Peptides against a protein of PDB entry 7SID. Designs and how they scored, part 25

Target 1, 151 residues: chain A of PDB entry 7SID
Amino acid sequence: LHMYLMLLKELPGEEYPLPMEDVLELLKPLSNVCSLYRRDQDVCKTILNHVLHVVKNLGQSNMDSENTRDAQGQFLTVIGAFWHLTKERKYIFSVRMALVNCLKTLLEADPYSKWAILNVMGKDFPVNEVFTQFLADNHHQVRMLAAESIN

## One batch from the design tools (peptide; made by RFdiffusion4, then SolubleMPNN)

Design b1_p11_8_s1 (from b1_p11_8, 6 letters changed)
Fold by OpenDDE base, seed 3:
Structure b1_p11_8_s1 (fold): chain B 151 residues (1-151), chain A 11 residues (1-11)
Amino acid sequence: as target 1 above (151 residues)
Amino acid sequence: MEEVLKKLLDD
């Protein structure tokens, strides 16, 4: 886990995108890691903070279309799971704040929700629609972060 | 990726 988290943390930002093949390799173990540590709030927060770099890479358009779609799908599956578990009240405010930052970054990368769509239990949810729900979050810091993100 | 989602949601 530690080594994997370090790799995610050291990913370059939007200014220096990685090849999609490298992004895809980094995403392969992500779902398993998230599943294993889904009950650990600190680990979930750390994962969500680190995958911000992955989101920035997924927004690039000059990559292999099939691999891009695969990478986007794997990432969105994880984000969708975290969102769903948030609705089930499984996560504390600090984890939800990290999730909001991920959603904000997704909207910046895909303002028109061309690919930024969460599929949860067979139903599609555009990220912009999902994001607005955090404006009504029970914790004031989450609401404030969400409000700042739409300005 | 529904199978992966189910795995993540399995509490």
Scores: peptide ipSAE 0.047, ipTM 0.741, DockQ to the pose 0.892
Fold by OpenDDE base, seed 4:
Structure b1_p11_8_s1 (fold): chain B 151 residues (1-151), chain A 11 residues (1-11)
Amino acid sequence: as target 1 above (151 residues)
Amino acid sequence: MEEVLKKLLDD
């Protein structure tokens, strides 16, 4: 886990994106890792913070390749799962804050939610619509972060 | 993707 998280953390930013093939390889273990540690708040927070780098890489890639679509799909599946569990009140505010940061970064990469769409239980949820829900979060810090992020 | 989601959401 720690080695994997380190790889995610050290991923180059949007100025120097990795080849999509490399991003895809990094994403392959992600769903399994998230599943294994979904009940650990600290690990989930760490994962969400580190996958910000993945979003930045995805945002700088062309959307016309199969690998790009595959990478986007795998990433969005994980984010959708975290969001769903958040709606079920499974995560404390610090994890939700990390999720908001992920959603913010997604919107920066895809302001019109052309590809940033969460599919949860067969239903599609554009990230821009998902993001606005955190403006009404029960925790003041989450609301504040969401409000600051839309500026 | 569906199977991945189910795995993540399974309690």
Scores: peptide ipSAE 0.069, ipTM 0.746, DockQ to the pose 0.953
Fold by OpenDDE base, seed 1:
Structure b1_p11_8_s1 (fold): chain B 151 residues (1-151), chain A 11 residues (1-11)
Amino acid sequence: as target 1 above (151 residues)
Amino acid sequence: MEEVLKKLLDD
């Protein structure tokens, strides 16, 4: 786990995007790691903070490539799972803050939700629709963070 | 994708 988190942390941002093949390799173990540690708040927070760089890389990629669609799908599956567990009140505010930052970054990369759509339990949820739900979060800092993107 | 999601959400 530690080694994987270090790799995520070292991922270049928007200024230096990685080849999509490298992004795919990085995403490959992500779902398993998230599943295994879904009940660990600190690990979930760390993962969500680090995958911000993945979002930036995905936003700079060619949307027409199969590899891009594959990477986007794998990433969105994980984000969708975190969102679903958030709705089930499984995460403290600091984890929700990290999730909102991911969603905010997704909207910056895809303002019209062309590809940023969460599929949870067979139903599609555009990220812009999902994001607005955090305006009613129980924690004031989460509400404030969500409101920044709408203003 | 559905199989991955199920794994993530299963108790």
Scores: peptide ipSAE 0.040, ipTM 0.716, DockQ to the pose 0.882
Fold by OpenDDE base, seed 2:
Structure b1_p11_8_s1 (fold): chain B 151 residues (1-151), chain A 11 residues (1-11)
Amino acid sequence: as target 1 above (151 residues)
Amino acid sequence: MEEVLKKLLDD
């Protein structure tokens, strides 16, 4: 876990996007790591904070290739899982704030949710619609973060 | 993707 998180943390940001092939390799173990630590709030928060680099890389991709769609799909699957568990009230506010930051970055890259769509249990949920739910979050800091993110 | 999601959500 430590080595993987360190790798995610050291990824270049949006100014220096990675080749999509490298992004795919980074995403391969992500779902397994998230699954193993889904009950650990601190680890989940850390994962969500570090995958912001992946979101920024995906957002800078101007080429719509099979690899791009594959990378987007793998990432959105993880985000969808975190969102679903959030709806089930499984995560504390700090994890939800990290999730909001991920969703914000996705909306900056895809404001009309053309590809940023969460598929959960066979149903599609556009990220722009998902994001608005955090405006009514029970925790004031989450509401504040969501509110300032749309401005 | 659905199978991956199921794995993540299973208790």
Scores: peptide ipSAE 0.070, ipTM 0.749, DockQ to the pose 0.881

Design b1_p11_8_s2 (from b1_p11_8, 8 letters changed)
Fold by OpenDDE base, seed 2:
Structure b1_p11_8_s2 (fold): chain B 151 residues (1-151), chain A 11 residues (1-11)
Amino acid sequence: as target 1 above (151 residues)
Amino acid sequence: LQEILQKLLDE
């Protein structure tokens, strides 16, 4: 598990996009890893910061492929879990900042939340509606980041 | 890549 997290830290950025098949392989175990480390703020922040590279890869891919939809689903599962725990006030501001950055990148690729929809506890939450909630975050830096993202 | 990831997860 530790080695997997190290691998995530070394993921190539948008300058070196990964094949969708590789993205899928990286995402498959991620939900389990997030579950194991969900109480570790530093690990969660690190995960969210590094999966930004995956989001950027998804935005550049053909949205019509089955693999793309699968990758989108795997990623949204992780984001939904972090958002759910954020609603329960489980994360410090730095983790929420990283989450907002992920949501921002999703909205850049899907402004109307056609596919960027979080399914949490059987209910659907469009990312654009989820993102709006961070405009009222308790921490000023989170509010500022959210506000800058819609300009 | 799958084999590498599986090995890493087992550690």
Scores: peptide ipSAE 0.021, ipTM 0.545, DockQ to the pose 0.055
Fold by OpenDDE base, seed 1:
Structure b1_p11_8_s2 (fold): chain B 151 residues (1-151), chain A 11 residues (1-11)
Amino acid sequence: as target 1 above (151 residues)
Amino acid sequence: LQEILQKLLDE
């Protein structure tokens, strides 16, 4: 786990996007890792902070490629899972902060939620709609972070 | 890369 997290941390930023093939390989085990450590708040926070690099890569990629769509789907599955568990009040504010940052970055890449749609329990939730709900979060810092993105 | 990732996950 720790080595995997280290790998995620060392991913290139927006200025140096990864090949989409590498992004796909990175995302492949991610859902399993998240599921295994879903109750570990520190691990979840770390994962969410590191996958911000993936979002930046996806935002600069060619959206017309099959690989891009596949990567988007795998990433959104993970974000959807974190969103679902957040609604079940499973995560502390620091994890929710990290999730909001992911959603914020997604909206920067896809403001109209053309592809940024979470599928949870068979239902689709556009990220812009999901993001709005964090304006009513119980923790003031989460509300403030969400509000900063719209003002 | 996949093989590397699998090894990392096992640690």
Scores: peptide ipSAE 0.020, ipTM 0.542, DockQ to the pose 0.059
Fold by OpenDDE base, seed 5:
Structure b1_p11_8_s2 (fold): chain B 151 residues (1-151), chain A 11 residues (1-11)
Amino acid sequence: as target 1 above (151 residues)
Amino acid sequence: LQEILQKLLDE
């Protein structure tokens, strides 16, 4: 886990986007890692903070390639899982803050949720609609972050 | 990279 998290941390940011082939390789084990540590708040927060780099890379990539669609699908599966568990009140506010930052970055790349759609339990949820739910979050800092992101 | 990631999963 530690080594994988370090690899995620060292990913190039928005200034230096990765080739989509490299993004795909990094995403392949991510779902399994998230599943194993879904109950660990600190690990989940760390994962969400590190995958911000992946979101930025996906937003700047050629949307017409098969690899881009594959990467988007794998990434959205992970975000959808975190959102689902958030709805079940499984995460503390600091993890929800990290999730909001991921959603914010997705909306910057896709404001109308053309491709940023979460599929959870067979149902589709556009990220722009999902994001508005955090305006009513129980924690004031989460509400404030969400409000600042759309204004 | 894939080989490195696979090794991490097996540990």
Scores: peptide ipSAE 0.020, ipTM 0.540, DockQ to the pose 0.060
Fold by OpenDDE base, seed 3:
Structure b1_p11_8_s2 (fold): chain B 151 residues (1-151), chain A 11 residues (1-11)
Amino acid sequence: as target 1 above (151 residues)
Amino acid sequence: LQEILQKLLDE
C-alpha cells in the first residue's frame, strides 16, 4: 500500500501527462484499495490527495477516446463512493476537504459536467450539482474551500 | 505495469 501511494504521489501533472494506458493500469486496483481502507480516515485523505494527479491527466485532449472513457469511469466510481460515504457522515472534515479539491479539479477539466457524472446506486449526479452541496457543509473550513473554488 | 502494481500493493 505505501509504495502504491508513493507512486500515485509522484505522477506527472497536467503539463506532463501520462499515457492513458498507464493511467488505466494505475486505476485498476484503486477501487479495491479504497474499499479495504474505507474506514481509515488518514488513508482515505492520502488517496484523495494523490489522485488529483490522475484528474489532471484525464483533462488532456490528446488521448484515445475509448480508453479515456474507461479511465474516467474507473476514477468516477472511486469519487462517487467517497461522496456516497460522505453523505452518510462517514468522513471527518479533512477527508471532505480533500474530496472537494478533487471535485474542483474535475470541474476545471469539465466545467459543464459532460463526462464528470457520479453514478451512485443507479442514479446519475453531475459533479457541478454535487459540488454545490459542500457550500452547506457542517464544517466552516469545508464551506470556505467550496466557496473559494467557485469565485 | 499491472504486475508491478500488484507487488507494491502486497507490501
Scores: peptide ipSAE 0.020, ipTM 0.539, DockQ to the pose 0.057

Design b1_p11_8_s3 (from b1_p11_8, 6 letters changed)
Fold by OpenDDE base, seed 1:
Structure b1_p11_8_s3 (fold): chain B 151 residues (1-151), chain A 11 residues (1-11)
Amino acid sequence: as target 1 above (151 residues)
Amino acid sequence: LEEIEKQLLSD
């Protein structure tokens, strides 16, 4: 886990996007790691903070590429799972803050939710629709973070 | 929790 988290941390930002092939290799174990440590708030927070770089990379990629669609799908599956657990009140505010930052970055990359759609329990939820739910979050900092993106 | 596991492993 530590090695994987370090790898995620070392991802370059929007200024230096990774090749999509590298993104795919990074995403491959992500769902398993998230599932295994879903109850660990610190690990979940760390993962969500680090995958912000993945979102930035996906936003800079060619949407017509099969690899891009594959990477987007794998990433959105993980985000959808975190959102579902959030709705079940499984995460503290700091984890929800990290999730909101991911969703915010997704909206910046895809303002019209062309590809940023979460599939949870067989249903599709556009990220913009999901994002608005955090405006009513129980924690004031989460509400403020969500609100600043639409003001 | 089982449902979340299914979500993470879903296509």
Scores: peptide ipSAE 0.045, ipTM 0.715, DockQ to the pose 0.160
Fold by OpenDDE base, seed 5:
Structure b1_p11_8_s3 (fold): chain B 151 residues (1-151), chain A 11 residues (1-11)
Amino acid sequence: as target 1 above (151 residues)
Amino acid sequence: LEEIEKQLLSD
């Protein structure tokens, strides 16, 4: 876990996007890591903070490549799972803050949710509709972050 | 992808 988190932390920022092939390789173990530590709030927060770089890379990539579609699908599955567990009140506000930042980045790249769609339990949820729900979050800082993101 | 979701959401 430590080595994987360090790798995610050292990813280049928005200014220097990664090749999609590299992003895909980084995403391969992500689902297993998230599944294993889904009940650890600190690890989940750290993962969500680090994958912000991945979100930015996905948003800047050519949508026509097979690798892009594959990477987007894998990433959205993970985000959808975290959102689903959030609705079940499994995560504290600091984890929800990190999730909102991920959703914000997705909306910046795809404001009308053309491809940013979460599929959870066989149902599709556009990220713009998902994001709106955080405006009514129980924690004031989450509501504030969500409100700032749309203004 | 659905299998990944099931793994993440399972107990």
Scores: peptide ipSAE 0.043, ipTM 0.717, DockQ to the pose 0.923
Fold by OpenDDE base, seed 4:
Structure b1_p11_8_s3 (fold): chain B 151 residues (1-151), chain A 11 residues (1-11)
Amino acid sequence: as target 1 above (151 residues)
Amino acid sequence: LEEIEKQLLSD
């Protein structure tokens, strides 16, 4: 886990995206890792913080390749799962803050939610609609972060 | 992938 998280943390930023093939390879274990540690708040927070780099990489890629669509799908599956569990009140505020940062980055890459759509339990949820829900989060810091993110 | 989603979304 720690080695994997380190790789995610060290991903180059938006200015220097990795080849999509490399991003895809990094994403392949992600769902399994998230599933395994879904009950660990600290690990989930760490994962969400580190996958910000993945979002930045995806945002700089053209959406015309199968690998890009595959990477997007795998990433959105993870984000959707975290959001779903958040709605079920499974995560503390610090994890929700990390999720908001991920959603913010997604919206920066896709402001109109053309591809940034969460599919949870067979239903589609555009990230822009998902994001606005955090403006009404029970924790003041989450609300503040969400509010700052839209400015 | 569907199985992974189910596992991830389950309690």
Scores: peptide ipSAE 0.041, ipTM 0.713, DockQ to the pose 0.778
Fold by OpenDDE base, seed 3:
Structure b1_p11_8_s3 (fold): chain B 151 residues (1-151), chain A 11 residues (1-11)
Amino acid sequence: as target 1 above (151 residues)
Amino acid sequence: LEEIEKQLLSD
């Protein structure tokens, strides 16, 4: 876990996108790691903070379409799961804030929700719709972060 | 992908 988290932390930002093949390789173990540590609030927060770099890379359009779709799908599955567990009140405010930042970055990368759609339990939820719900979050800091993100 | 979600969501 430590080595994996360090690798995620060292990912370059939007100004220096990674090849999609590299992103895909990084995403392969992500779902398993998230599943294993889904009850650990600190680990989940750390993961969500680090995958912000991955989101920035997924917004690039000049890559292999099949691999891009695969990477986007794998990432959105994880984000959708975290959102679903948030709806089930499984995560504290600090984890939810990290999730909001991920959703914000997704909207910046895909403002028209061409691919930024969460499929949870067989239903599709555009990130715009999901993001709006955090404006009514129970914690004031989460509401404030969500409100700032739409401006 | 649905299988991955189920695994992640399992308690």
Scores: peptide ipSAE 0.044, ipTM 0.719, DockQ to the pose 0.940; fails the geometry check

Design b1_p11_8_s4 (from b1_p11_8, 8 letters changed)
Fold by OpenDDE base, seed 1:
Structure b1_p11_8_s4 (fold): chain B 151 residues (1-151), chain A 11 residues (1-11)
Amino acid sequence: as target 1 above (151 residues)
Amino acid sequence: MQEILNKLLSD
């Protein structure tokens, strides 16, 4: 786990995007790691903070590439799971803050939710619709973080 | 993708 988290942390951002093939390799173990540690708030927070770099890489890539679509799908599946567990009140505010930052970054990369759509339990949820729900979060810092992206 | 989601959401 530690080694994997370090790799995610060192992932270059928008200024230096990785080849999509490398992004795919990094995403492969992500779902398993998230599943194993879904009840660990600190690990979930760390993962969500580090995958911000993945979002930046995905946003800079050509959407017509099969590898890009595959990477986007794998990533969005994980984000969708975190969102679903958030709806079930499984995460403290600090984890929700990290998730909102991910969603914010997704919207910056895809303002019209062309590809940023969460599929949870067979239903599609555009990230822009998901994001607005955090404006009513129980924690003031989460609401503030969500609100700053609206205006 | 559904299999991944099921794994993540399983109790």
Scores: peptide ipSAE 0.057, ipTM 0.750, DockQ to the pose 0.890
Fold by OpenDDE base, seed 5:
Structure b1_p11_8_s4 (fold): chain B 151 residues (1-151), chain A 11 residues (1-11)
Amino acid sequence: as target 1 above (151 residues)
Amino acid sequence: MQEILNKLLSD
């Protein structure tokens, strides 16, 4: 886990996006790591903070690439799982804050949810619709972050 | 993709 988190932390910023092939290699272990630590709030928060770099890389890639579609699918599956568990009240506000930041970054890359669609339990949920739900979050800081992201 | 989701949501 520590080695993987260090790798995520050392990813190049938005100014220097990774090749999509490298993004795919990075995403391969992500679902397993998330599954293993889904009940650890601190680890989940850290993962969500680090995958912001992945979102930025996906947003700057060629959307017509097969590798891009594959990477987007794998990433959105993970985000969908975190969102689903959030609806089941499994995560504290600090984890939800990190998730909102991921969703905000997705909306910046895809404002009209052309590809940013969460598929959970066989149903499609556009990220722009998912995001509005956090405007009614029980925690004031989550509501404030969501509201600021709309402006 | 469904397999990944199932793994993440499994008990």
Scores: peptide ipSAE 0.062, ipTM 0.752, DockQ to the pose 0.925
Fold by OpenDDE base, seed 4:
Structure b1_p11_8_s4 (fold): chain B 151 residues (1-151), chain A 11 residues (1-11)
Amino acid sequence: as target 1 above (151 residues)
Amino acid sequence: MQEILNKLLSD
């Protein structure tokens, strides 16, 4: 886990995105890792913080490849799961803050939620609509972060 | 994708 997270942390920024094939390879174990540690608040927070780099890579890639669509789908599935568990009150504020940062980064890459759509339990939720829900979060720091991120 | 979601949300 630690080595995997370190690899995610060291991903290049938007100026030098990885080839989508490499992004896919990094995403393949992500769902398993998230599943194993979904009840560990600290690990979830760390995962969410590190996958910010994945979002940056996805946002800078061409949308015309099957690999891009596959990578986006896998990533959005994970984010959707975290959001769903958040709605079920499974995560403390620090994890929710990390999720807000992920959603912010998604919106920076896709401001109009053209591809950034969470599919949870067979229903589609555009990230821009999901994001606004955190403006009403029960924790003041989450609300503040969301408010700062919306501008 | 649904299978992945189910795995993540399973007890």
Scores: peptide ipSAE 0.055, ipTM 0.750, DockQ to the pose 0.924
Fold by OpenDDE base, seed 3:
Order: structure tokens, then C-alpha cells, then sequence
Structure b1_p11_8_s4 (fold): chain B 151 residues (1-151), chain A 11 residues (1-11)
């Protein structure tokens, strides 16, 4: 886990995007890691903070469309799972803060929700629609972060 | 992708 998290942390930002093939390789173990540690609030927070770099790379990539779609799909599936568990009140505010930052970054990368759509339980939810719901979060810091992202 | 989601959401 530690080694994997360090790899995610060291990913370059949007100014220096990685090849999509490399991003895809990094995403492969992500779902398993998230599944194993989904009940650990600190690990979930750390994962969500580190995958911000992945979001930036996904938005800036001009590689093969099939690989891009695959990478985007795998990433969005994980984000959708965290969103769903958030709706079920499984995560404390600090994890929700990290999730909001991921959603904010997705909106920056895809303002028109061309690909940034969460599929949860067979239904599609554009990220902008999901993001707006955090304006009514029970924790004041989460609401404030969401509000700042709108401005 | 649904399979991945199910795995993540499983108890």
C-alpha cells in the first residue's frame, strides 16, 4: 500500500502529463486497494488526495481514444463508489473534503461533463450534478469547500 | 465497470 500511494503522490501535474498507457497501469490496482481499505478513513483520504494527479492526467491526455476511455472509466468507477458510500454516510468530513477536491478537479478538466459522468447502480450522474449536492453537506467545511469551487 | 463497482461496494 505505501509503495503504491507513493507512486500516486509522485505523479506529475497537468503541466507534465503522463502517457495514457502509464496512467492505465497505475489505475489497475486502484480498485482493489480501495476495496480493501474502504473502511479505513485515513487511507481513503490519502488515496483520494493522491489520485488528484490522475484526474489531471486524464483531462490533458491526447493518447489513443480507447485507452483514454478505459482509464477514465476505471477512475470514474472508483470515484462513483466513494460517492455512493458517502451517500450512505460511511465517510467522515475529511474524506468527503478529499472527494470534493477530486470532483472539482474533474470539473476543471471536463467542464461540460463530456466524460465526467458517474455510473452508480446503473444510473448516470454528471459530476456537476453530484458536486452541487455537497453544497448541502452536513459539515460546514465541506459546504464551504464546495461553495468556493463554484466561484 | 459495474463489476468493479460491485466489488468496491461489497461488505
Amino acid sequence: as target 1 above (151 residues)
Amino acid sequence: MQEILNKLLSD
Scores: peptide ipSAE 0.062, ipTM 0.756, DockQ to the pose 0.891

## One batch from the design tools (peptide; made by RFdiffusion4, then SolubleMPNN)

Design b1_p12_1_s1 (from b1_p12_1, 7 letters changed)
Fold by OpenDDE base, seed 4:
Structure b1_p12_1_s1 (fold): chain B 151 residues (1-151), chain A 12 residues (1-12)
Amino acid sequence: as target 1 above (151 residues)
Amino acid sequence: SELEEMYQRLMS
């Protein structure tokens, strides 16, 4: 886990995107890691903070590429799962804050949710619609972060 | 699909 988290943390920023092949390699173990530690709030928060780099890389890729669609799908599956568990009130506010930041970054890359669509339990949810739900979050800081992002 | 399988693993 530690090594994997370090790899995620050391991803280059938006100015220097990784080749999509490298992004795919980093995403491969992500769902398994999230599954193993889904009940650990601190680990989930750390993962969500680090995958912001992945979102930035995905936003700069050619959407017509099969590898890009694959990477987007794998990433959105993870985000969708975190959102689903959030709806089930499984995460504390700090994890929800990190999730909102991920969703915000997705909207910056895809403002009209052309590809940023969460599939949860067989149903599609555009990220722009998902994001608005955090305006009604129980925690003040989460509501504030969501509200600031739509201005 | 592969995505569905990944989702199920994560939610298990």
Scores: peptide ipSAE 0.031, ipTM 0.719, DockQ to the pose 0.866
Fold by OpenDDE base, seed 5:
Structure b1_p12_1_s1 (fold): chain B 151 residues (1-151), chain A 12 residues (1-12)
Amino acid sequence: as target 1 above (151 residues)
Amino acid sequence: SELEEMYQRLMS
């Protein structure tokens, strides 16, 4: 786990997108890691903070390639899982804050949710619709973060 | 790439 998290920290910023091949390799173990540590709030927060770089890279990539679609699918599966568990009140506010930051970045790259669609239990949820739910979050800091992302 | 090499080392 720690080695993988360290690898995630090595991702470049938004100004320097990764080759899609690198993104795909990075995403391979992500689902398993998230599954194993889904009940650990601190680990989940850390993962969400680090994968923010993946979101930025996906937003700057050529969206027409097979590799891009594959990467998007793998990533959105993970984000969808975190969102689903959030709806079930499984995560504290700090984890939800990290998730909102990921969703915010997705909306900046895809404001109309053309590709940013979460599929959870066979149903599609566009991120722009998902995001509005955090405006009504029980924690004031989560609401504030969501609100500042609208403008 | 460097990331690929890091990943290969991690998963070895």
Scores: peptide ipSAE 0.019, ipTM 0.468, DockQ to the pose 0.042
Fold by OpenDDE base, seed 2:
Structure b1_p12_1_s1 (fold): chain B 151 residues (1-151), chain A 12 residues (1-12)
Amino acid sequence: as target 1 above (151 residues)
Amino acid sequence: SELEEMYQRLMS
């Protein structure tokens, strides 16, 4: 886990986007890692913070390639899982903050949720609609973070 | 790829 998280953290920034093939390699184990540690608040927070680099890379990629769609799908599966557990009130505010940051980055790349759609339990949830729900979050810092993207 | 090899070792 630590080595995987370290690799995620060491991803290059927006200035130097990764080849999509490399992004896919990074995403391959992510679902399994998240499933194993989904009940660990600290690990979830760390994962969500580190995958911000992946989100930024996805937003800068050519959306027409199969690899891009594959990477987007794999990433959205993970985000959807975190969203699902958030709806079930399983995550503390710090994890929700990290999730909101991921959603903000997605909306910057796809404001109208053309591809940023979460599929949870067979039902689709556009990220722009999901994001607005955090404006009513129980924790004031989460509400404030969500509001920053609007203002 | 190099990353694939790294993660294969990591997840083994």
Scores: peptide ipSAE 0.025, ipTM 0.469, DockQ to the pose 0.056
Fold by OpenDDE base, seed 1:
Structure b1_p12_1_s1 (fold): chain B 151 residues (1-151), chain A 12 residues (1-12)
Amino acid sequence: as target 1 above (151 residues)
Amino acid sequence: SELEEMYQRLMS
């Protein structure tokens, strides 16, 4: 886990886009890692903070690439899982804050949710619709973070 | 790439 988190942390980000093949390699173990540590708030927060760089890389990629679609799918699966567990009230505000930041970044890359769609339990949820739900979050800071994105 | 090599080391 530690080594994987360090790897995610060292992603160059938007300034230095990675080849999509490299992004795919990073995403391979992500779902499993998230599953194993889904009950650990600190680990989840750390993961969500680090995957912001992945979102930025996806936004700079060729949207017509099969590899891009594959990477998007794998990433959105993870984000969808975090959102689903958030709906089940499994995460504290700091984790939700990190999730909102991921969603904000997704909206910057895909304002109309053309590809940023969460599939949870067989249903599709466009990120732009998912995001607005955080305007009604129980925690003040989460609401504020969501609101500033709309302004 | 360097990143891929790091990943391979992680999984080894």
Scores: peptide ipSAE 0.020, ipTM 0.472, DockQ to the pose 0.044

